# Peptides against a protein of PDB entry 5CWW, part 23

Target 1, 194 residues: chain A of PDB entry 5CWW
Amino acid sequence: VPKLQGPFDFDLNPEDEQDDEVELKDIYVIGEKPRVADLMRGEEEELEMMKEDQHNGLSLNIICLLSTSGQVKICLDIDGVEAQWLPPRSKNKRLFAPPPEPPSLLTFQTFDTLKPAEVTPDGWPMFSEDATSPYSFYVTHPAGITYISLTPWVFRLESELQSDSEAGTEFRIDLLAKGQGSERDRIFTQTRTQ

## One batch from the design tools (peptide; made by RFdiffusion4, then SolubleMPNN)

Design b2_p23_1_s3 (from b2_p23_1, 13 letters changed)
Fold by OpenDDE base, seed 4:
Structure b2_p23_1_s3 (fold): chain B 194 residues (1-194), chain A 23 residues (1-23)
Amino acid sequence: as target 1 above (194 residues)
Amino acid sequence: SAAEEAKRKARLEALKKALAALR
């Protein structure tokens, strides 16, 4: 039986701990792709093919959170939450090690998809997938539809995580953090027909 | 390898640190 995973601790900026209880309305999860190094236990030929597949996704789960206000938080599962199964009812009281510290989600980016004037108390924004890319999605709200793409940084981050070179890694990571680089485009705006 | 995992962990910590420095 799959184990329910959670709660997750959010490593949020304490400044984002503004007491405004961000009411979450939806969650969108982009599952991790297997790490190239984990695949390297296979045939070298498969490795070359996978290196050529520039679309090696991030070896981290991405958890996108959507608030009532249309705020999106992009979180990274840095602890690598693997699918856990309920331990078989083995009668041996193995001292349940204290439940491992809940996995921490690292908030990578936060941005709004709605203007303040578009926010409604009864707003129910939702995620929807982009069939063309696993790292792109839409936020749909009565006020409009916003396209979001994580592709500008996902590949770069994975490249850093997989790199054999330590030279310049810190600098490139700093640039990734500063740039964040998610694409955000309002593709549709509902005109209030008064 | 253990060394590769250590490098990965170090990079993730660097990312965490970099993000924290922006906040």
Scores: peptide ipSAE 0.591, ipTM 0.941, DockQ to the pose 0.741
Fold by OpenDDE base, seed 5:
Structure b2_p23_1_s3 (fold): chain B 194 residues (1-194), chain A 23 residues (1-23)
Amino acid sequence: as target 1 above (194 residues)
Amino acid sequence: SAAEEAKRKARLEALKKALAALR
């Protein structure tokens, strides 16, 4: 039986008091691509095919959160939260291990997909996948559809995480943090039929 | 390796610090 996980802590939430009150309606998880070193336990032929695919992904889980207001929060799982299973009822629970600290998510970026005038109390925005890219998705709301792509920064971040060079790493990471270059495009807007 | 993992961790901490400076 899967173990219920949570609560999660959110690191670096914007201090805007409004973010703590955000009602989440949907979640979209982009699973990490396995690190090349972790794949070395497999057969060499599967390893070569996976290496080509691995160069195109982030070695961190990405958790996208969607609010009723159409706010998207992009979070990174730095701690590497894995699926847990209920241990068999072994009687020897070490009674005195302090509860593990709850896993944390790093808030990378927050942005809106709706204009303030498009936000409705009964609004139900939803994520949907893009069949063409694992790092692209849509937010669908009655007011319109927004295309989102994480590809611009995902590739750069993974390149920094895998780089053997230490020269300029801090500077490039600072630029990544400042750039927050997710693509966001409103591809459809619902016209109010008067 | 342990050294590679330490380097990865240091980069993730640098990212966290860089993001914290923007908040």
Scores: peptide ipSAE 0.591, ipTM 0.942, DockQ to the pose 0.841
Fold by OpenDDE base, seed 1:
Structure b2_p23_1_s3 (fold): chain B 194 residues (1-194), chain A 23 residues (1-23)
Amino acid sequence: as target 1 above (194 residues)
Amino acid sequence: SAAEEAKRKARLEALKKALAALR
């Protein structure tokens, strides 16, 4: 039986996110791709098919959060939250294991998909997948549709995570953090009939 | 390997630190 996971702690929320009850409307999860080192333990035949796809993915889960206001928060699962199953009824309930610390999500980027004038109290923004890329998606709102792509930084981040050299790693990671180059394009805007 | 995992962890901590410096 799958175990419900959560609550999650959010690491490095922007200070400007006042604890105003940001009502989340939707969540979009991009699952991690297997790491090359983890694949090397698998059967050789699966290794060949996955080699082509490995170069284009991140070895971290990405959690996208969407608020009523159309704000998107891109979070990274640094702790590697694995699918938890209810432990088999082993008689030895270790009654005294401290509850594991809730997994933390690292906030990588936050941005808006709506203009202030487009935000409505009854808004219902939703995520939808892009069939052409696992790292691209849409945010649909009554005011319009926004295309989002994480591809500009995902590959670079994975390259740093897989790098054999420590030389310049800190500098390149700093540039990644500063750049946060997600693509965000409004592809449709609803014309208000005056 | 354990050494590779330690390097990965160090890079993730560096990312966390870099993001913290922006806020």
Scores: peptide ipSAE 0.591, ipTM 0.942, DockQ to the pose 0.842
Fold by OpenDDE base, seed 3:
Structure b2_p23_1_s3 (fold): chain B 194 residues (1-194), chain A 23 residues (1-23)
Amino acid sequence: as target 1 above (194 residues)
Amino acid sequence: SAAEEAKRKARLEALKKALAALR
């Protein structure tokens, strides 16, 4: 039986976001892709050809959170949370071990998909996948549909995580933090016929 | 390798610091 995991701590939330008032409606998880270094441990000779074409995805899980207001929060799993199983009903409840520290999620980016006038108390925004890209998805709300793509930064971040170059790494990471650049496009808007 | 994992960890910490500086 799968173990229920949580609570999760959110690290680096924006100060202005009243986290206590954010009602989450949906969660979208983008699973990590294997690291190139982990793949290459078995194949020394074929190293040269695989470098060019395989834009391997990010070697971190991405957790997208969607609020009632249509706010999207993009979080990175830095700790590498794995699926856990319920321990067998062994009588030895280690009652005295301090609970393990909850895993942390790093808030990378937060943005809105709805205008303030489009937010409704009964709104139920939902995620849906893009069948053509694992790093693109849609947010559907009664007011409209928004396309989102993480591709502008995901591959650059993975490149920095895998790079052997130390020169300019801090500068490039600072640019990634400042210029996150997720694509956001409203592809459909529901016109209220007056 | 252990050295590669140490470099990866250092880059993740640098990202965390860079994001913290924007908050």
Scores: peptide ipSAE 0.590, ipTM 0.941, DockQ to the pose 0.811

Design b2_p23_1_s4 (from b2_p23_1, 13 letters changed)
Fold by OpenDDE base, seed 4:
Structure b2_p23_1_s4 (fold): chain B 194 residues (1-194), chain A 23 residues (1-23)
Amino acid sequence: as target 1 above (194 residues)
Amino acid sequence: SAAEEAKRKAALEALKKALAKLR
């Protein structure tokens, strides 16, 4: 039986205690690309197709959190949420393994999709997928729709994760740091018909 | 905002540290 994953610990900067008060309304998960090497001694052709697909994603899970206020938090699962199976109900080994430490989520980026004036107490923002890219999605709210894309940084991060060379790592990460975060575009705004 | 930029910078320093541990 698949184990329900969570709760996740957020490696929130302790200075951001204000973020803990954020009521979450929705979660959007972008699963890690399976490492082809781990999946199948499949036919070489399937392996090649899977390798081509490997170049197109992050080896870490991405967890997007959406608050009632339309705040989006992009988190990275650094520890890797492996598919955990419930231990078989074998009666005899009370190996109380300490509950595995919940995966630590690193907050990569936090941003708002709504203006303060658009935030309503009864607002229910929701994620929706983009059929064209696994690393793009929409946030829908009664006030409007925001397109979000992680593509500006995801592929660069993956390239860094796959890099065997420590040379220039600090510089490349600094570029990721200073570079463009997630793309965020308001594609629709609900005009209040007065 | 300046606050968003500061948070981003902190997140990225954390990312650097995390990536250093993954290698």
Scores: peptide ipSAE 0.140, ipTM 0.741, DockQ to the pose 0.046
Fold by OpenDDE base, seed 3:
Structure b2_p23_1_s4 (fold): chain B 194 residues (1-194), chain A 23 residues (1-23)
Amino acid sequence: as target 1 above (194 residues)
Amino acid sequence: SAAEEAKRKAALEALKKALAKLR
């Protein structure tokens, strides 16, 4: 049985006085690349499919938060929230390791998917996956559908995480932050039939 | 917006600090 994880601390979130007022409606999680060592115990076919995906992912979990207003917050799990499973009911009282300190989430980017005039009190925006890419997804709202892709920065961030050299890290990270963030495209807008 | 730029700058500084701790 999967263990419920949390609470998550936003200790690395800049003091966004507006964040406390944001009502969340949905959460979308993009898991980190599976570690090859964990996969080596699986079937060879699953290993090959995951090897192709492993070349093109991020070694950090990504947590996407969606507000009632259609605001998306992209967070990175820097502390590495591992999927915790409830121990099987085997009688061995494993000493309850002290609950791990809540992982700190880093807010990487915040953006809106709705115009102010499209925000409704009864609006319920939702995430949905893109079957073509693990780092792309949709935000669906009654007013329209927005395509989002993290690909513009994810691969560059991964390259930085895999680099053993601290030389130029600040520069490369500055380029990531100054660069174009997530791609965002409104693919559908609901026509108000008068 | 100026607020978005400030948030982005703060996120960048936090990312730098976090990456420095991971190494």
Scores: peptide ipSAE 0.137, ipTM 0.737, DockQ to the pose 0.068
Fold by OpenDDE base, seed 2:
Structure b2_p23_1_s4 (fold): chain B 194 residues (1-194), chain A 23 residues (1-23)
Amino acid sequence: as target 1 above (194 residues)
Amino acid sequence: SAAEEAKRKAALEALKKALAKLR
């Protein structure tokens, strides 16, 4: 039985302390790319196909949070939220394992998908997947649909994570910081028929 | 916005620190 994961600790930047009152409405999770080592139990041919796909993913889980106001928060799971299974009902309640520390989520980016005038108390923004990319998704709201893509930074971040060279790390991450964040495009706007 | 860029920069600095702990 899958264990309910959470609460998550957000390493919120001190500047984001004002966002602690954000009512979350939906969550979208992009799982980490499968580790080659975990797949090595498969047939060699399947391993080669997966190696090509492995170059195209992030080794960290991404957790996207959506507020009632249409704010999206992109979080990275640095500690690795492993799928925790409920311990088998083995009679040995090692009841005294300290509760696993909640995984720390790093907020990578925060942005709005709605204009202030589009925010309604009864508005229910929702995530939906993009069938063409695991790193792209939509935010749907009665006011409109916003396309979001993480591709502008995900591959660069993965390259940095896989880099054994500490040399230039600061520079490369500064380029990530200064670079374009997530792509955001309003693909549909509901025209209020007056 | 400039504010979004500043937040992103701070997040990436935090990421640098986190990654340095993982190495």
Scores: peptide ipSAE 0.143, ipTM 0.747, DockQ to the pose 0.049
Fold by OpenDDE base, seed 5:
Structure b2_p23_1_s4 (fold): chain B 194 residues (1-194), chain A 23 residues (1-23)
Amino acid sequence: as target 1 above (194 residues)
Amino acid sequence: SAAEEAKRKAALEALKKALAKLR
């Protein structure tokens, strides 16, 4: 039986103590790029098509959080959430294995999808996937629809994760955070029919 | 905003520490 994973610990910066009041409404998970070498023990032809796709993904899981106010948090799973199965009923409870520490999520970026005037108490924003890209998605709210893309930074982060060289790491990471964050585009705005 | 910049800087420092552990 699959083990329910969670809760996740957020390595929230102490300055985000104001986030304790953020009511979350939805979660969107972008899984890590599949390790084709681990999954494809069999078909060479599928390996070539997936090699092109392997260059187009992050080796970390991305967890997106959506608040009632339309705030999006983009979090990175640094510890790697592996599929946990309920331990077989073997009587040897290793009584002394400390529970695995919950995976720590790193908040990479926080941004709003709604204007303050668009926020309503009854508003229920939701995530939806983009069928054309695993690193793009939509936030749907009664006030409008916002397109979000993580592509401006995901590939640069992956290149850094795959780099064996510590040389220039600090500079490249500084460029990632000073650089363009996630793309945001309001593709639809609900006109209040007066 | 200055607050967004501070949060971004903090996220960077955390990312640097995380990357150092992964490597």
Scores: peptide ipSAE 0.139, ipTM 0.739, DockQ to the pose 0.070

Design b2_p23_2_s2
Fold by OpenDDE base, seed 3:
Structure b2_p23_2_s2 (fold): chain B 194 residues (1-194), chain A 23 residues (1-23)
Amino acid sequence: as target 1 above (194 residues)
Amino acid sequence: SEEEKRKAALEALKKALKKLREE
């Protein structure tokens, strides 16, 4: 199975960024949309996936963190902002780039996928991708499966990132902050056959 | 609150973007 080596070895030291109370079990990364120039040189598979997406992708990496209790934290990678303005680095320079500094993560949203009664010591939640959308995924647990979609806010955030004008920025940020955030839907619940 | 945390994050992002545009 070709491990898609994401360009970032996230040496996420779980100890530093976690509230001391949350044990992480899984990480799911949604990579930033490739630049058109990078798309032309990129793998045909990434180009095809982007062409099929009706929605413009986000110019920032999204890092999703999953705890043992089924808590999901959606984080934005600020280091991606620097990458947005940097000229496309030739493929050869990536090999000798100093190890990226640990990502500066901004928490966009935190929510639970499990009820307290569903949390078990031996039950570990895991992320899985949605093949139909790059900004949708599942959290699977023995107790059930939860569908998550970031599409309600990703487009609006991208529009703000691409805006050259400060006019209306405060208003748009306020709308993003007050919004419902990510879509969540429990699509399956395991019935305990007693 | 969740809203306050999200707002703070977005404001920090905005500040970072502004700094990059001024360079």
Scores: peptide ipSAE 0.347, ipTM 0.844, DockQ to the pose 0.059
Fold by OpenDDE base, seed 2:
Structure b2_p23_2_s2 (fold): chain B 194 residues (1-194), chain A 23 residues (1-23)
Amino acid sequence: as target 1 above (194 residues)
Amino acid sequence: SEEEKRKAALEALKKALKKLREE
């Protein structure tokens, strides 16, 4: 079995061996937002503007994976956490730094954007950004266009990541787990011209 | 279930964060 030595070690539970059979077609990355603490070093005026934009972005990179069948997998890059909390390793990049360990991705949600009848061998789904929101995007396919928004959970997750208290973490995580997750809306369906 | 998988992922994340905060 060719180990897809992809640059991403999916700590997908080895029991999800079935997910290894998913042929990936596209990847969409939502970069982490700068930490509020780093923004506090900026001019007070920029801080006020960002406070009003109450939609504080996630401090983790989000990796969205799209299969040929239109399956979307929303993954969180936990290696980004190391980058945030580890003091910037002093510039002594030892020449032989082991190749950056592939980012460890945690799967937050998996869902389909296509109905089984819409999946075609020649159909290639693709991601496209939403210019109006950094945490929203589209999946385009010849059969239709699906709008996806991560906003229902991203803020809550960020709040948990920024929490200094372990109090209530179990409850908040449980709420995130039980939640509907990402918003998904088919905004366009191609009418099969019979 | 999807919920269980999501919960496991979030718990793993939490664990990773705790380790980083303790270092």
Scores: peptide ipSAE 0.350, ipTM 0.846, DockQ to the pose 0.057
Fold by OpenDDE base, seed 5:
Structure b2_p23_2_s2 (fold): chain B 194 residues (1-194), chain A 23 residues (1-23)
Amino acid sequence: as target 1 above (194 residues)
Amino acid sequence: SEEEKRKAALEALKKALKKLREE
């Protein structure tokens, strides 16, 4: 998965500005999986690995934002969809591609990884990857470690994105909205030795 | 509510996808 390395200018929708100025501490990006059609043009071996991985990845980039308070915001990058459906721009039109508009991020879920009592002014929550799954990661803080998995909803969302039928869309979206969202488990808590 | 926010996000995503498919 190509590591998306770059400064993301997040124009957070002003409607999200009503949430208290959340100071961001870290960002974790889960890149979109290449579409099977794009993989079929590559080595057959990668196709077999994707078939065995029952978890079809999301065709959208996921951007996770972590605040100093341990709040995680899971965002979906819509601009990744535009890049996939736009025919490859023919090389010859020197049309100055308008500066890439900042990615439009949609917030899928927001949750806390720390209890209010665990939040400290000098706390430094950080993301770390899970080597066993591209859609799982950890939030580490001096107070503890939280495991997060996006697998409960990613597949269903991908299925919706790939569906050509508008029939049942409202129902499926409602199901996704009502779902529990991401899995979250505190796997370690630091015992303050009094 | 969180559900309402999520629903709004998903609906926005779907609208964006529909627009892209129609172009």
Scores: peptide ipSAE 0.350, ipTM 0.845, DockQ to the pose 0.059; fails the geometry check
Fold by OpenDDE base, seed 4:
Structure b2_p23_2_s2 (fold): chain B 194 residues (1-194), chain A 23 residues (1-23)
Amino acid sequence: as target 1 above (194 residues)
Amino acid sequence: SEEEKRKAALEALKKALKKLREE
């Protein structure tokens, strides 16, 4: 199924506007895991295969933003949460449905992939996917390549989203907040051959 | 701090989840 890479209108919460107007260069979207109900419409065999792949992805869309300076912002689409609880919108595409409200994005993490000295006016960082994991990706820049993995927290967050009990929620959220967040590793640095 | 920002985001998410569960 072609992943709909649509332009997401990011309503950047004005509170996040206090961060210097970061010029965005690239966007990387990690789509939410298919809803079990949507999987049930598929062949039973596909359902069993997805159950075995314990990598039950996050039920939320993840929006990764990349600035010209190599800053990465990992955002969670909260509207995905609503979609889980809303009965499947009858495919009646009401032709005149008001434009979907821009997704409410929550910033989970912000970090730099470049050192200040590596930032150049003509340097354009780009996202690239990791073929081995939907929750891992690379930021490529002439100065180097940075590997990023969301797997450390995605699983825990998903567990919380799927929890039927409020018991311990505060504790688990606190652990998520205090955690290191995304894995980040510079896997390649271009040595300037002087 | 990054932790504070993350916590705020997660708390917002928690609130959203709670609201959805109560509906």
Scores: peptide ipSAE 0.349, ipTM 0.845, DockQ to the pose 0.059

Design b2_p23_4_s2
Fold by OpenDDE base, seed 3:
Structure b2_p23_4_s2 (fold): chain B 194 residues (1-194), chain A 23 residues (1-23)
Amino acid sequence: as target 1 above (194 residues)
Amino acid sequence: SAAEEAKRRRVLEALRRALAKLR
């Protein structure tokens, strides 16, 4: 049985976001790209197919959170939250292991997909995948559909994670932190038929 | 905004720490 993990600490919530009041409706997880070293232990044939997908995915998991208000929070799993299984009922409760520090998620970006006038108390926004890219998705709400792409920054972040050179790292990271620009486009808006 | 700059700074520091751990 999978172990419920959490609570997650959001290290970088803006002080003004009362996280305690955000009702989450959906979660979208973009898994990390498998490490080439782990693939080398598998059958050689699967390795060639994964090399052709030129979209070098991120070596970190991305966790997207969606609120009732249509707010999207993009979080990075820097600590590498692995799926934990419930330990078999071994009777040895190590009574005194300090509770492991809760895993922290880095809030990379927060943005709204709905206008204030589109927010409804009964609104149920949902994520849906984009079949064309693992780093693109849709937020569907009764008021409209918003396309989101993480591709503008994911590639740059991965390039920095894979860089052996410390030269210019500070500048590149500063650009990433400034340029937190996920692509966001409203592809459909529900016309109120009068 | 001062809040936006503070957030940016926190993100920057977290990314720096992450990179230092992964290198």
Scores: peptide ipSAE 0.197, ipTM 0.773, DockQ to the pose 0.070
Fold by OpenDDE base, seed 1:
Structure b2_p23_4_s2 (fold): chain B 194 residues (1-194), chain A 23 residues (1-23)
Amino acid sequence: as target 1 above (194 residues)
Amino acid sequence: SAAEEAKRRRVLEALRRALAKLR
């Protein structure tokens, strides 16, 4: 049985974002790329296909949060929340390990998909996957559909995570933090029938 | 803005910590 993980502590939210109770409506999770060691259990043919795809994945989980207002938060799982399975019912009273510190999510980027005039009290925005890329998705709302792609920064971040060189790391990370360049494109807008 | 710069610093520090854990 998968263990329900939470609450997540958003300790890395900017202090100035008033925790106005952003009513979350949907969550979209992009899992980390499989570790090469986990691939060694697969058939050789799956190993070759996955080696080509391995160059294109992030080693961190991405958690996207969507509010009623159409606000998207892109969060990075820095602590590497591994899927915790409930320990098997071994009768031995394993000492209650102190509850693991809640995993810290880094809010990497926050942006809106709706204009203020498009926000409705009954609006229910939802995520949907893009079959063409694991790092792209759609936000669907009655007012319109927005395409989102994380690809502009995901590959740069992965390159930095895989870099053994500390030289220039600070500069490259600074560029990543400045270049929070998720692509956003409104692909459909509902015309108000007069 | 000062808030944007503070956010940027937090992101930088968090990414540095992530890198330190993964290395």
Scores: peptide ipSAE 0.201, ipTM 0.776, DockQ to the pose 0.090
Fold by OpenDDE base, seed 2:
Structure b2_p23_4_s2 (fold): chain B 194 residues (1-194), chain A 23 residues (1-23)
Amino acid sequence: as target 1 above (194 residues)
Amino acid sequence: SAAEEAKRRRVLEALRRALAKLR
């Protein structure tokens, strides 16, 4: 049985974002790229196909949160939130293991998919997958559909994670933090037939 | 804005810490 995970500690909420109880409507999780070394205990032929795919994934989980207002929060799982299964009802659970530190999520980016005039109390924004890329998705709302791609910064972040050289790391991370280069495009807008 | 700069700096520091843990 999967364990309910959470609450997540959101690291780096700007102080000025009022803890307005952002009512979450949906969550979209982009799993970390499988560690090829762990998969490679198997067949050599899977190795070559995975090498090409190896260049196109982030070694961190990404958690996207969607509010009722159409706000998207992109969070990085730095601590490695593993899928926790409820341990089998073994009688000898050390009840005294300190509760695992709550997983901390780094808020990388926050942006809106709706204009203020499009926000409705009965709005139900939802995530949907892009079949063409694991790092792209759609936010659907009665007012319209927004395409989002994380690809521009995911690649740069992964390159930094895989870099052996600390030289220039600070500069590259600064560029990542400044750029927050998620693509966002409103691909459909519902015209109110007046 | 100053708030945006503070946010960027916090993100930067967190990414630095993350990289230090993963390297």
Scores: peptide ipSAE 0.204, ipTM 0.778, DockQ to the pose 0.069
Fold by OpenDDE base, seed 5:
Structure b2_p23_4_s2 (fold): chain B 194 residues (1-194), chain A 23 residues (1-23)
Amino acid sequence: as target 1 above (194 residues)
Amino acid sequence: SAAEEAKRRRVLEALRRALAKLR
């Protein structure tokens, strides 16, 4: 039986973001790039064609959170949340190992998709996938549609994760943190018909 | 702003910890 996972702890809320109870409306998960070596353990020939396409992804899960106000939080799963199964009801009183600490999500970026005047109490923003890229998506709201792409930083982060060299790591991470440059484009705005 | 710098510092520290854990 699959175990329900959560709650997740957010280690990096900025202190000044009042934990105003941000009502979440939607969640969008971008799974880690499949380790093709793990998937293709039986088909060596398809492995060569997929090696070229394999350079394009992040080895971490990305969890995008969308609030009622149209705020998007981009979170990184650093701990690697794996599917957990309920342990078989073995009657052996194995010492209750303390429940594993809840996995921590790193809030990488937070941004708004709506203007303050577009926020409504009854708003229902939703994520929608982009068929052209796993690292791009849309936020749809009655006020408009916003395109979001994580591609400007995802590949840089992956390059850093795969780098064996600690030389310049601090500088590259600083550039990533400063450049948190998810692309954001409002592709549609609903005109209020007066 | 000071708040933006504090946020950047926290993100940096978290990414450093993440990289240290993944490496």
Scores: peptide ipSAE 0.201, ipTM 0.775, DockQ to the pose 0.069

